# Designs tried in a protein design run: peptides against a protein of PDB entry 6J54. Part 171

Target 1, 223 residues: chain A of PDB entry 6J54
Amino acid sequence: NENLFASFIAPTMMGLPIVTLIIMFPSLLFPTPKRLINNRTISIQQWLIQLTSKQMMAIHNQKGQTWSLMLMSLIMFIGSTNILGLLPHSFTPTTQLSMNLGMAIPLWSATVFTGFRYKTKTSLAHFLPQGTPALLIPMLVIIETISLFIQPVALAVRLTANITAGHLLIHLIGGATLALLNINTMTAFITFTILILLTILEFAVALIQAYVFTLLVSLYLHD
Target 2, 42 residues: chain B of PDB entry 6J54
Amino acid sequence: QFQFTGIKKYFNSYTLTGRMNCVLATYGGIALLVLYFKLRSK

## One batch from the design tools (peptide; made by RFdiffusion4, then SolubleMPNN)

Design b2_p20_5_s2 (from b2_p20_5, 11 letters changed)
Fold by OpenDDE base, seed 3:
Structure b2_p20_5_s2 (fold): chain B 223 residues (1-223), chain C 42 residues (1-42), chain A 20 residues (1-20)
Amino acid sequence: as target 1 above (223 residues)
Amino acid sequence: as target 2 above (42 residues)
Amino acid sequence: SLFQEISDIYQALVQLLAEL
C-alpha cells in the first residue's frame, strides 16, 4: 500500500531531484572547528571522531592510516544520514541500494587494488588459506575468489536491508498501534511500548550499521 | 621452518610464496581451460 | 548510467509496490 512504501519514494519537486540536497544536508551538522576549545557540541563530535578513528586505525600501519580521513568521513556520512532518516516522515538515502552500491563498490575496489599494489604476495596468498590439503587447493581458490567478489554486494545489501527493515517495522508496528486504539486500548498500549523500544533499537542499529560498514571496508584494506 | 623440496618447494599451502604460486597456477589453469573450450566451440 | 538504471528499476519497483 502507499502508506507503507511512501517513505521510500525518492522525493522530488516538480520533477527535480531533492535527494541530492538531502544527501548534502548532514554536512551542515558538522562544522569545521575554528578555536582551540570549541563549544560542547563540536567538542563532543571531535572526541567521538578521534575515539572511533583510534579504534579503527589501530590495526593499520602508517600507510594504512592514510585512509583514516576517508573512513571517518564515510562513517560520519552514513551515521548521520541513518539517524536523520529516523525522523518522522523523513527519507533515508541509505535505504536506496543504488547509493550503497555506489559507495561499496568503489571503496571495495580501492581496497583490493591497494592490497595488490603494496602487498601483492600477501593478497594473492589470501585466496588460499594456510594449511589447505593439496587436493582441495583449486576448489578453495575458486571459492575464495567468489567470496571476494561477494564482499561489495554483501556490504551494500547489509546496510540497505538493516535500515530498510527497521523503517518498515516501525511503520507496521505504528500502524498496528493506531488500528488497535479503537479495538483494544490495552493491546494498543503494549504495541506502543514495543514501538518505543523498537525505535530505540533502530537508533542503535543506525549507528552500528554505519560503523560496521566502515569497519569492513577498513578490514578489507588491511586484509 | 618448513622445508620443502621439488615441486612442493614452489607449490605448497604453508609458505606465502607457495600459496601465491598455487593461486596463480589455479588461475592459469582455469584460463587455459576456458580458452580450450572457446577454441573447441569454433 | 548503470547506477541510474538500477535506481530507475528500484524506483519503479517501489512505486509498483506502493500502488498495491
Scores: peptide ipSAE 0.130, ipTM 0.716, DockQ to the pose 0.023
Fold by OpenDDE base, seed 2:
Structure b2_p20_5_s2 (fold): chain B 223 residues (1-223), chain C 42 residues (1-42), chain A 20 residues (1-20)
Amino acid sequence: as target 1 above (223 residues)
Amino acid sequence: as target 2 above (42 residues)
Amino acid sequence: SLFQEISDIYQALVQLLAEL
């Protein structure tokens, strides 16, 4: 069992955690533009960022669009870390629940606070869905309140669980493939094929989870 | 459009103001209940 | 021989992935 979760242990070097460097590494993959016409890679990257930005901010008003920079940085960070984590023997910081909670809780609280600040009436009314029978009002308000507090946990757990499960499965299938190499090459080939397909799926999951996390944070901003 | 009279005008689940008032009333009621039990325990 | 060659390539790829 320890071997299964060995990849999820925070790496250290000389007693110092190198997780900080791993977290900072994705920033190196996104250089700032220095020219009007940038390189192909930078241009494509900026194009993707613009597209995602337009999609994310399409549901927001002018005041909500002030969060565009933060939300885009968030999706880029989570997406890049998730994708980099799929590299062989890589440590993914987003597999750590503590990290995801560290992102989810402040962002959630900020969105809730922003909602209460600028849309107090709507935010308070959000605790009671429209058309609720009178008998269910007190209980439903309590349920909605609990639901609100579950949101940051759900954000963190969703991201963590999906990425962690993917990594775990990749390691398990990979280990099984290696074990089968000495037993049955044909079966090993089948398992390896599954591993490849799974890896492709996990790439998609990595991007989707980043998108969903950012989207939900954005949605909480404007109810 | 819904037209409410009396107490339903201020406490309803169909209007924004009504929903807000219902939420506030619920929280106020819960707070009062908690306060009551806290004072009763003393 | 073809299957053996494919198997060898597969094994080499798996080993490469394991080393990464």
Scores: peptide ipSAE 0.017, ipTM 0.625, DockQ to the pose 0.012
Fold by OpenDDE base, seed 5:
Structure b2_p20_5_s2 (fold): chain B 223 residues (1-223), chain C 42 residues (1-42), chain A 20 residues (1-20)
Amino acid sequence: as target 1 above (223 residues)
Amino acid sequence: as target 2 above (42 residues)
Amino acid sequence: SLFQEISDIYQALVQLLAEL
């Protein structure tokens, strides 16, 4: 069991945290374009960013479009880190709850406080849905306030749990394939095929979780 | 368009202002209850 | 959406109680 969770331990060399370098590494994969006509790889990246930006900002009004840069940077960061974390024996920083809380809490608080600052009436009214019976108003307001505080926790836990579960499953099936190589080659081949299919699924999950995380932050902004 | 008269005009679950007032009233009520229990212990 | 669903459940419950 210790070998299974060894990939989730924060890597350190000579007492220095390598985690900082791992977090900064995805930034190198997305260089800033300087020319009108860039390289094919940069052009594809910019095209994908534009497409995702158009989809994400379609939900927002003009004031919400101010957050487009932050939301796009967030999805690029989480998406790139999650995909790189699927490399064999790689450490995924987004599997750490502390990192996701560190991202979720400030972003959530910023969205909530921005809502209270510019749209105080609508933001306060969101604690009570329309058509609520008079007797259930105090109870429903309490539930709504509790739900508001659960939002950052759910946002962080969702990302960590989905990525961590995927990593654990890859490691377990990968370990099973290696163990079955000496026992039965046919079963090992089947498990290896499942591992490949699972890795493809986890690539999709990595992108989806990054998108969902950013989308929910964006959704909380406009309530 | 719901036309509410009296107290329902200010505390309505269908209007935006009414919902806001209901939320503020609930928070105020909870604050008063907490204050009451705090003063009761003394 | 979740709170709207909860509100719908509460409304249904209140209507059920009122019919009772």
Scores: peptide ipSAE 0.131, ipTM 0.753, DockQ to the pose 0.014
Fold by OpenDDE base, seed 1:
Structure b2_p20_5_s2 (fold): chain B 223 residues (1-223), chain C 42 residues (1-42), chain A 20 residues (1-20)
Amino acid sequence: as target 1 above (223 residues)
Amino acid sequence: as target 2 above (42 residues)
Amino acid sequence: SLFQEISDIYQALVQLLAEL
């Protein structure tokens, strides 16, 4: 089991953590445009950012659109780190629960406090769903309060679990494929095909999880 | 569409103000219960 | 000077990536 999770150990060089450099590396993949008409790669990237921005902020009012920069930076960061983590023998920082909690808790707290500050009545009313029978009001308010505090944990665990499980499966199936190359070529080919399909799935999962994480933060802000 | 009178005007599960008051009343009740048990233990 | 050198390296890498 220790060998299975060896890829999830934080790498260090000369006793210094290089995880900070790994976290900052995705920022290099998103340079600021300097020309009116940029290169094809930059144009496609900006186009994708614009499309995702329009989709996510379509539900929000003027105050919600103020968070557009933060939400878009978050989705780009999580998405890029997740995709880069699918490279062979790579370390994915988002597989660490500490990192995801460090991102989720402050953002969640900011959205909740912003809601209470500017939309106090609506935020307090959210603890009680509309149309609740009078006898169930106290119990339901308690449940909704607990649900609120579970939100940041759910955000962090969901992202961590999905990315970690995907990486673990890719490593396991990849290792099995290499081991079966000398045992049974046909079985190795089947396993390799499954590995390719799984890798494609994990690319999709990486993007979806980044989107879901950002979307849920946005929805909590809308609350 | 809903018109409430009396106590239902301030405590209801359909209006925004009513839901807010219900939540505050619930928290206040829990706080009073906690205070009661704390004072009783002394 | 060291920070400027690192910044120049980063800018060069970003420009290289932008040209790809």
Scores: peptide ipSAE 0.063, ipTM 0.640, DockQ to the pose 0.028

Design b2_p20_5_s3 (from b2_p20_5, 12 letters changed)
Fold by OpenDDE base, seed 2:
Structure b2_p20_5_s3 (fold): chain B 223 residues (1-223), chain C 42 residues (1-42), chain A 20 residues (1-20)
Amino acid sequence: as target 1 above (223 residues)
Amino acid sequence: as target 2 above (42 residues)
Amino acid sequence: SLFEEISKIYEALVLLLAKL
């Protein structure tokens, strides 16, 4: 069991946590443009960022678009860390619930606070869905309040669980494949095929979770 | 469009203002209940 | 020899992916 979770232990070197370096590493993959016409890789990257930015901010008003930089940086950070985490012997910081909570709670609180600041009436009314029967109003308001406070937890757990489960499954199937190599090569081939398919799926999950996390934060900003 | 009269004008689940007032009333009621039980325990 | 080489490549790939 210890071997299964060994990849989720924060790495250290000489007693110092190197997790900080791992977290900062994705920034090196996104250099700033220095020319009007950039390299192919940078151009493609910027193009993707622009596309995702337009998609994310399409639902927001002018005031909400001020969050574009932060939201885009968030999706790039989570996406890059998740993808890098799928490399062999790599540590994925987003598998740590503490990190995801550290991102979810402040962002959620900021969105809620922004909502209360600029759209006080709408934010307060959000606790009561339209058309609620009079008898259900008190209970429903309480439920909606609880639901609000569950949001940051849901954001963190969703991201953490999906990435962690993917990593765990890859390790399990990989270990099973290695074990079956000496038992039955045909079965090992089947499990290996599943592992490949799973790995492809996890690449997609890595990007989807980054997108969902950022999208939900964006949605909470404007209800 | 909904037309409400009396107390329903201010406390309804259909208008934005009505919903807001209902939420505030609910929170106020809960706060008063909690305060009541807290004072009763003293 | 070809099958042996393919087997070695396969083993290497399995080991690589298992470390993910």
Scores: peptide ipSAE 0.016, ipTM 0.642, DockQ to the pose 0.012
Fold by OpenDDE base, seed 1:
Structure b2_p20_5_s3 (fold): chain B 223 residues (1-223), chain C 42 residues (1-42), chain A 20 residues (1-20)
Amino acid sequence: as target 1 above (223 residues)
Amino acid sequence: as target 2 above (42 residues)
Amino acid sequence: SLFEEISKIYEALVLLLAKL
């Protein structure tokens, strides 16, 4: 069991954490444009950023669109780290719950406080769904209050669990495939096929989780 | 679409102001209950 | 020889994926 989780241990060199460098590395993959017409790779990247920005910010008003830079940087960071984590012998910082909580709690708090500051009436009214019977109002308000405080935990755990589970499955199926190569070639081939399909799925999950995390933060801001 | 009169005007689950007042009333009630039990234990 | 080469490629891919 210890060998399975060895890839999730934070790497250190000379007692100094390399995790800080790993976190900063994805920033190098997104250079700022210097020309009106950039290279094909940069143009595609900018095009994707614009498309995702339009999709995510379409629901928000002008004040909500002020958060566009923050939300787009967040999705690019999480997405890039998740994809890079699928490289061999790589460490994914997003598999650490501490990092995801470190992102989720401040962003959630910022959205909640921003909501209370600019949309106080709507934010307070959100604790009571419209059309609730009078007898259920006190209980439902309490439940919605608890639900609000569970949101940052849900954001962090969802991202952490999905990415971590994906990595574990790849390790387990990969190890099983190697073990079955000498036992049954046909079964090993099937297992390897599953591994390939799972890897493709994990690429999709990596992007989807980044999108979902950012989208939910955006939805909380809209509230 | 909804016309409320009396207490329902201020405390309802359909209007924005009514929902807000219900939430505030709930929190106020809980706070008073907590204070009551805290003072009773003394 | 082709099957052996394909097998080696698959083994290499499995090893790479297992180390992810």
Scores: peptide ipSAE 0.020, ipTM 0.647, DockQ to the pose 0.013
Fold by OpenDDE base, seed 4:
Structure b2_p20_5_s3 (fold): chain B 223 residues (1-223), chain C 42 residues (1-42), chain A 20 residues (1-20)
Amino acid sequence: as target 1 above (223 residues)
Amino acid sequence: as target 2 above (42 residues)
Amino acid sequence: SLFEEISKIYEALVLLLAKL
């Protein structure tokens, strides 16, 4: 139905797209600390950033840890946009495949090129799994090469599909709840309960998908 | 690590160098095939 | 009544969440 996807259309004001402002809005939620001991909200944010940074960058050497700023900014951006997208009548930029591809392709390319730049031998060897039978080597190398190029697409589609599906479910269940309010109050109550539980789940999914996206980018870096 | 001799020393699926060489050989072979067909078409 | 107030709150919440 046409109305199901209406919330995924890029919003415009006076014929001008406001998607740029929507994308930039989450940045306002993370101000730079200016004091030694900041407010509780800022302190929690910094603590979460530090915790996540330590967790994700533990697998990287010093050169790989240079990517910490970019990866942390990425997870904060995706996470914040996904959470804000769960507000009523909000537009989630990460539901747009173009947006996610715009993030995935450059980051993937950067990680791949970085790998070839600093660890050429290991990167080339990665196209052939260890212990492969000799007869399967040419075919498997080709498959692994194709798999490499599918990575940015899979990364973008995974994020897009998960966030979009969640929004659709919330919309559908919410619409069903409204439709049942005047038909059967008891059934509407049950449907509303499901909606609440689903919304809580989608909050978790929003954060998990942000983490997975960033983690996979970090994993591809493998420095 | 495994001890390989002869051609297996350079082209194997167990050592890092061997795997790298196998990948390069595969790409080289594909490149040569593409080149062959391209030249054959002319 | 308390029931009416709760019902109004419930209806408002349903309407709000359904617009997601």
Scores: peptide ipSAE 0.016, ipTM 0.639, DockQ to the pose 0.013
Fold by OpenDDE base, seed 3:
Structure b2_p20_5_s3 (fold): chain B 223 residues (1-223), chain C 42 residues (1-42), chain A 20 residues (1-20)
Amino acid sequence: as target 1 above (223 residues)
Amino acid sequence: as target 2 above (42 residues)
Amino acid sequence: SLFEEISKIYEALVLLLAKL
């Protein structure tokens, strides 16, 4: 199974951690606009960022909109890294659970602490849903507290599992296609068709997971 | 709007203040329980 | 020649996608 998981090993060159360069590479694909009317690529990127920014920040008040820059940078980072990870023999940093936890835990903690700081009453009341029968209050408060602490773990694992599973499926179906080329050409063609459809799906999943990750962080800030 | 009297005014699952007090009471009870077992084991 | 070219393209695509 070493060949199956070889693509998930952190790459190094001459003992130097090139993972840092891989993580920084997506930033080069999104240069800052310097003109009033930029080229088509920059204009499309800016339009997409503006569109997603309006959708993401529509649920927030003026104080919550201060997080717009961080949330937009987060979705661009995760989205770009996920898309680049679908290239042949490329390393996807978001497949590493340690990286996703490193993003999820601080962002979750920041949203929770911000809520307790500025909306103490509402945040404390959130542990008990409205209309709960009196006998179920202690148990439900405990369950809601546990649910809160599971949020950063679920956020990180969801992103990691979706991206990693997609990569594994592409490797497995691709390997099966190569193995079937000399056994049955018709079956190999069917497997290749599935691989193409799966690749298209993974491109969509890459963008969706970036959006969902950022959206959930935004929702935690709103709550 | 909900109208409560007595202890239900302070501890209820409908008002914001009531829900907050219920949460604090629950955490306080758990803390006291943990403290009791900690002192008992010593 | 056309079939040969199509087969070469197919082989190249399979090899490329299998390395993803």
Scores: peptide ipSAE 0.014, ipTM 0.633, DockQ to the pose 0.012

Design b2_p20_5_s4 (from b2_p20_5, 11 letters changed)
Fold by OpenDDE base, seed 3:
Structure b2_p20_5_s4 (fold): chain B 223 residues (1-223), chain C 42 residues (1-42), chain A 20 residues (1-20)
Amino acid sequence: as target 1 above (223 residues)
Amino acid sequence: as target 2 above (42 residues)
Amino acid sequence: SLFQEISQIFNYLVLLLSSL
């Protein structure tokens, strides 16, 4: 049914893609602070960024902490886009697998290359878990190599699937609620309650997926 | 803590260097196998 | 009636959320 996926179609106006503007819009929600004591909204944002940055960078040394800016920008971008995507008739760019792959593959490649650059021995040794029986070494190395290459795909698909599934559920439950209004109002009310709870859940999922995406990138950098 | 002699010194799953060498040996072996089958096809 | 008005608001809200 095309109506189920209508919200996932890339929007265009006058034949021109407006996806670029949609992607750039979240940047306006995070202005740069100009005062020592900023507005409440900006202060809360800065506080959240500091907390998340401390959590993310706690596992990294000084060299790894240089990635803090990029990782924090990533989580803010994904989080903001996911939250904005929950607005009615809004387009969520993170529902597009191409976009998530475009983020996951370069970041994963960067983490892998940095690992080989600065910790070559450890990175190579990571393909073989410690204490592996000698007979299982070749097979396990192959499995770990495959696992490594699946990481960017899993990272992108996880984000895409979670956000897309949430949008689909909201659409389906909402449609079911409307259909039940003319059949049984009481059942429609129950379905509407479920819809409300689901929307609250999707707000949480939107933030969690942003956090998980960034966290996994950070963990790949650490390893 | 681990004392290895002979081939086990260079190829073991307990030391960092040993693990690295095992990985390199595995990749090298796979590369040689691929090369062998490629040359055999000609 | 108040019930009809509340029902209309409810329907509007459901319609709004279903448009997501």
Scores: peptide ipSAE 0.019, ipTM 0.650, DockQ to the pose 0.012
Fold by OpenDDE base, seed 5:
Structure b2_p20_5_s4 (fold): chain B 223 residues (1-223), chain C 42 residues (1-42), chain A 20 residues (1-20)
Amino acid sequence: as target 1 above (223 residues)
Amino acid sequence: as target 2 above (42 residues)
Amino acid sequence: SLFQEISQIFNYLVLLLSSL
């Protein structure tokens, strides 16, 4: 059990937190284009960013499209950190709940306050669904207000739980394969196959969770 | 559009303004209840 | 010998993936 959670301990060197360097490292993988015709890798990256930007910002008006830069940077950050976290002996900052809360709460609050500032009537009306029976209005408004405050927690916990669970499963299955190597090589081969499939799944989960996190923030902005 | 008359014009769950007023009324009612219990204890 | 080499690669990959 101690071996399983050892990878989730915040790494430090000489008392200095190297987590800051780990968080900043993904930024080096996405250089800014300076030429009209860039390298193939940069061109692919810019194409992907443009594609995802068009898809995510399609639901927003011109005022909402102002958030495009922040939302795209968010998905790039979370996605890159999650993918890099699948490297051997790597530390994923997004497995820390504090990190995800630090992102979720400000972004959620910004979207909610932006909604109240520019669309006050619509934002207040969202606490009561259309067509609600008169007797259920007070209770439903209370439930919707509680639901609103659960949103930032749900964003943070969802990302943290999904990434952490994936890492734990890889460790458990990997440990099982090593243990079975000396017992039965045939069963070890089966477990190894499962491990490979699981790692592929975790790559997909890493990207999906980044997208879902950003999409939900965007959805809250749209209201 | 639904045509409402009387109090239902201002407090309904079908119009945007009506929904907003219902939410505000609910919050106001809760605030008054909290105030009532606070003053009752004193 | 070929089977042994494949087995070694298998063991190495298992060890590598378990360290993730």
Scores: peptide ipSAE 0.021, ipTM 0.648, DockQ to the pose 0.012
Fold by OpenDDE base, seed 2:
Structure b2_p20_5_s4 (fold): chain B 223 residues (1-223), chain C 42 residues (1-42), chain A 20 residues (1-20)
Amino acid sequence: as target 1 above (223 residues)
Amino acid sequence: as target 2 above (42 residues)
Amino acid sequence: SLFQEISQIFNYLVLLLSSL
């Protein structure tokens, strides 16, 4: 079982955590534009950022749009780390629940506190859905309170579980493919094809999870 | 808009203020219950 | 246009999941 989870061990070099460098590495892939007309790659990146920014911040007012930079940086960070994590023999920091909790809890708390600060009445009323029967009010308020506190956990676990599960599947199928190469080349080819399809799926999952994570933070801010 | 009279004016599940008051009342009740059991244990 | 449509559908799904 240790071989299955070997890829999830935080890499260190001589006792020094090189994870910090791995976390900072995606920043090098997104250089800042220095020209009015940038390079093709930078232009595409900026275009994608603008598109995602417009869509994600469309639900927010002017006050909520102040979070645009934070949310866009978050989605770019998670997305880039997830994509880079799919490279062979790469470590994905987002597979670590501690990291995802480290992002989810502060952002969630910030959105909740922002809601209570600027929309106190609406935030308090959010604990009770409209039209609730009078007899169910106390129980429902308790349930909604519990639901609120589960939000950061669900946010972190969702990202962690999806990315980790993908990595495990790639590892298992990859290992099976290698094992079948000497047993039956035909079955190994089939398994390899499945592996390719799975990797393509994981690329999509990587981007989707980044988007979902950021979107949920944005939605919590809006509510 | 809903028209409520009496206690229902302040505690209802339809208006924003009513929902807020219901939530506050629920939290207050729970807090009082917790305090009661805490004081009872001592 | 297709990206917008897919994004909208995805947003609806996320909203549905967030409502839980």
Scores: peptide ipSAE 0.026, ipTM 0.745, DockQ to the pose 0.039
Fold by OpenDDE base, seed 4:
Structure b2_p20_5_s4 (fold): chain B 223 residues (1-223), chain C 42 residues (1-42), chain A 20 residues (1-20)
Amino acid sequence: as target 1 above (223 residues)
Amino acid sequence: as target 2 above (42 residues)
Amino acid sequence: SLFQEISQIFNYLVLLLSSL
């Protein structure tokens, strides 16, 4: 069991944590455009950023549009880290619940406070769904309040669980395939095929979870 | 469109203002209860 | 020889993916 989770331990080099460098590494993959017409890679990146920004910010007014930079940087960071985490012997920072909480709690707090600052009436009204029977109002308000405070936790745990589970599954199936190579070649081939399909799925999950995380933060903004 | 009179005008679950008032009333009630128990224990 | 090469590639890929 310890060997199973060994890949999720924060790496250190000579006693110094290299997690900071790992977290900063994805930033190198997104250079700033310096020309009107850049190379194909940068052009595709900028196109994707514009596409996702338009799609995600469509629900926000002009004040909410100010969050576009932060949300786009967030999705690029999480997405890139998740994809890079699928490389062999790589450490995925987003598998650490502490990191995800570190992202979720401040962003959630900012969205909640922003909502209360500019839309106090609407924000307070969200604690009571429309059409609630009078007898259930106090209890439902309490439940909704609890639900609000669970949001950052759910946001962090969702990302952590999805990425971690995917990594574990790839590791387990891959290990099984390797072990079966010398036992039964045919069975090893089958498990290897499953591993390939699973890897493809995890690439998709990596991007989807990044999008969902950012989208939920955006939805909580309601600005 | 809903039309409310009396207390229901201010405390209802259908209008935005009514919902807000209900939430505030609930929090106020809880705060008063907490205050009551706090003062009672001292 | 072709089968051996394919097998080597297969083993290499399995090894890489198992290291994830």
Scores: peptide ipSAE 0.023, ipTM 0.660, DockQ to the pose 0.013

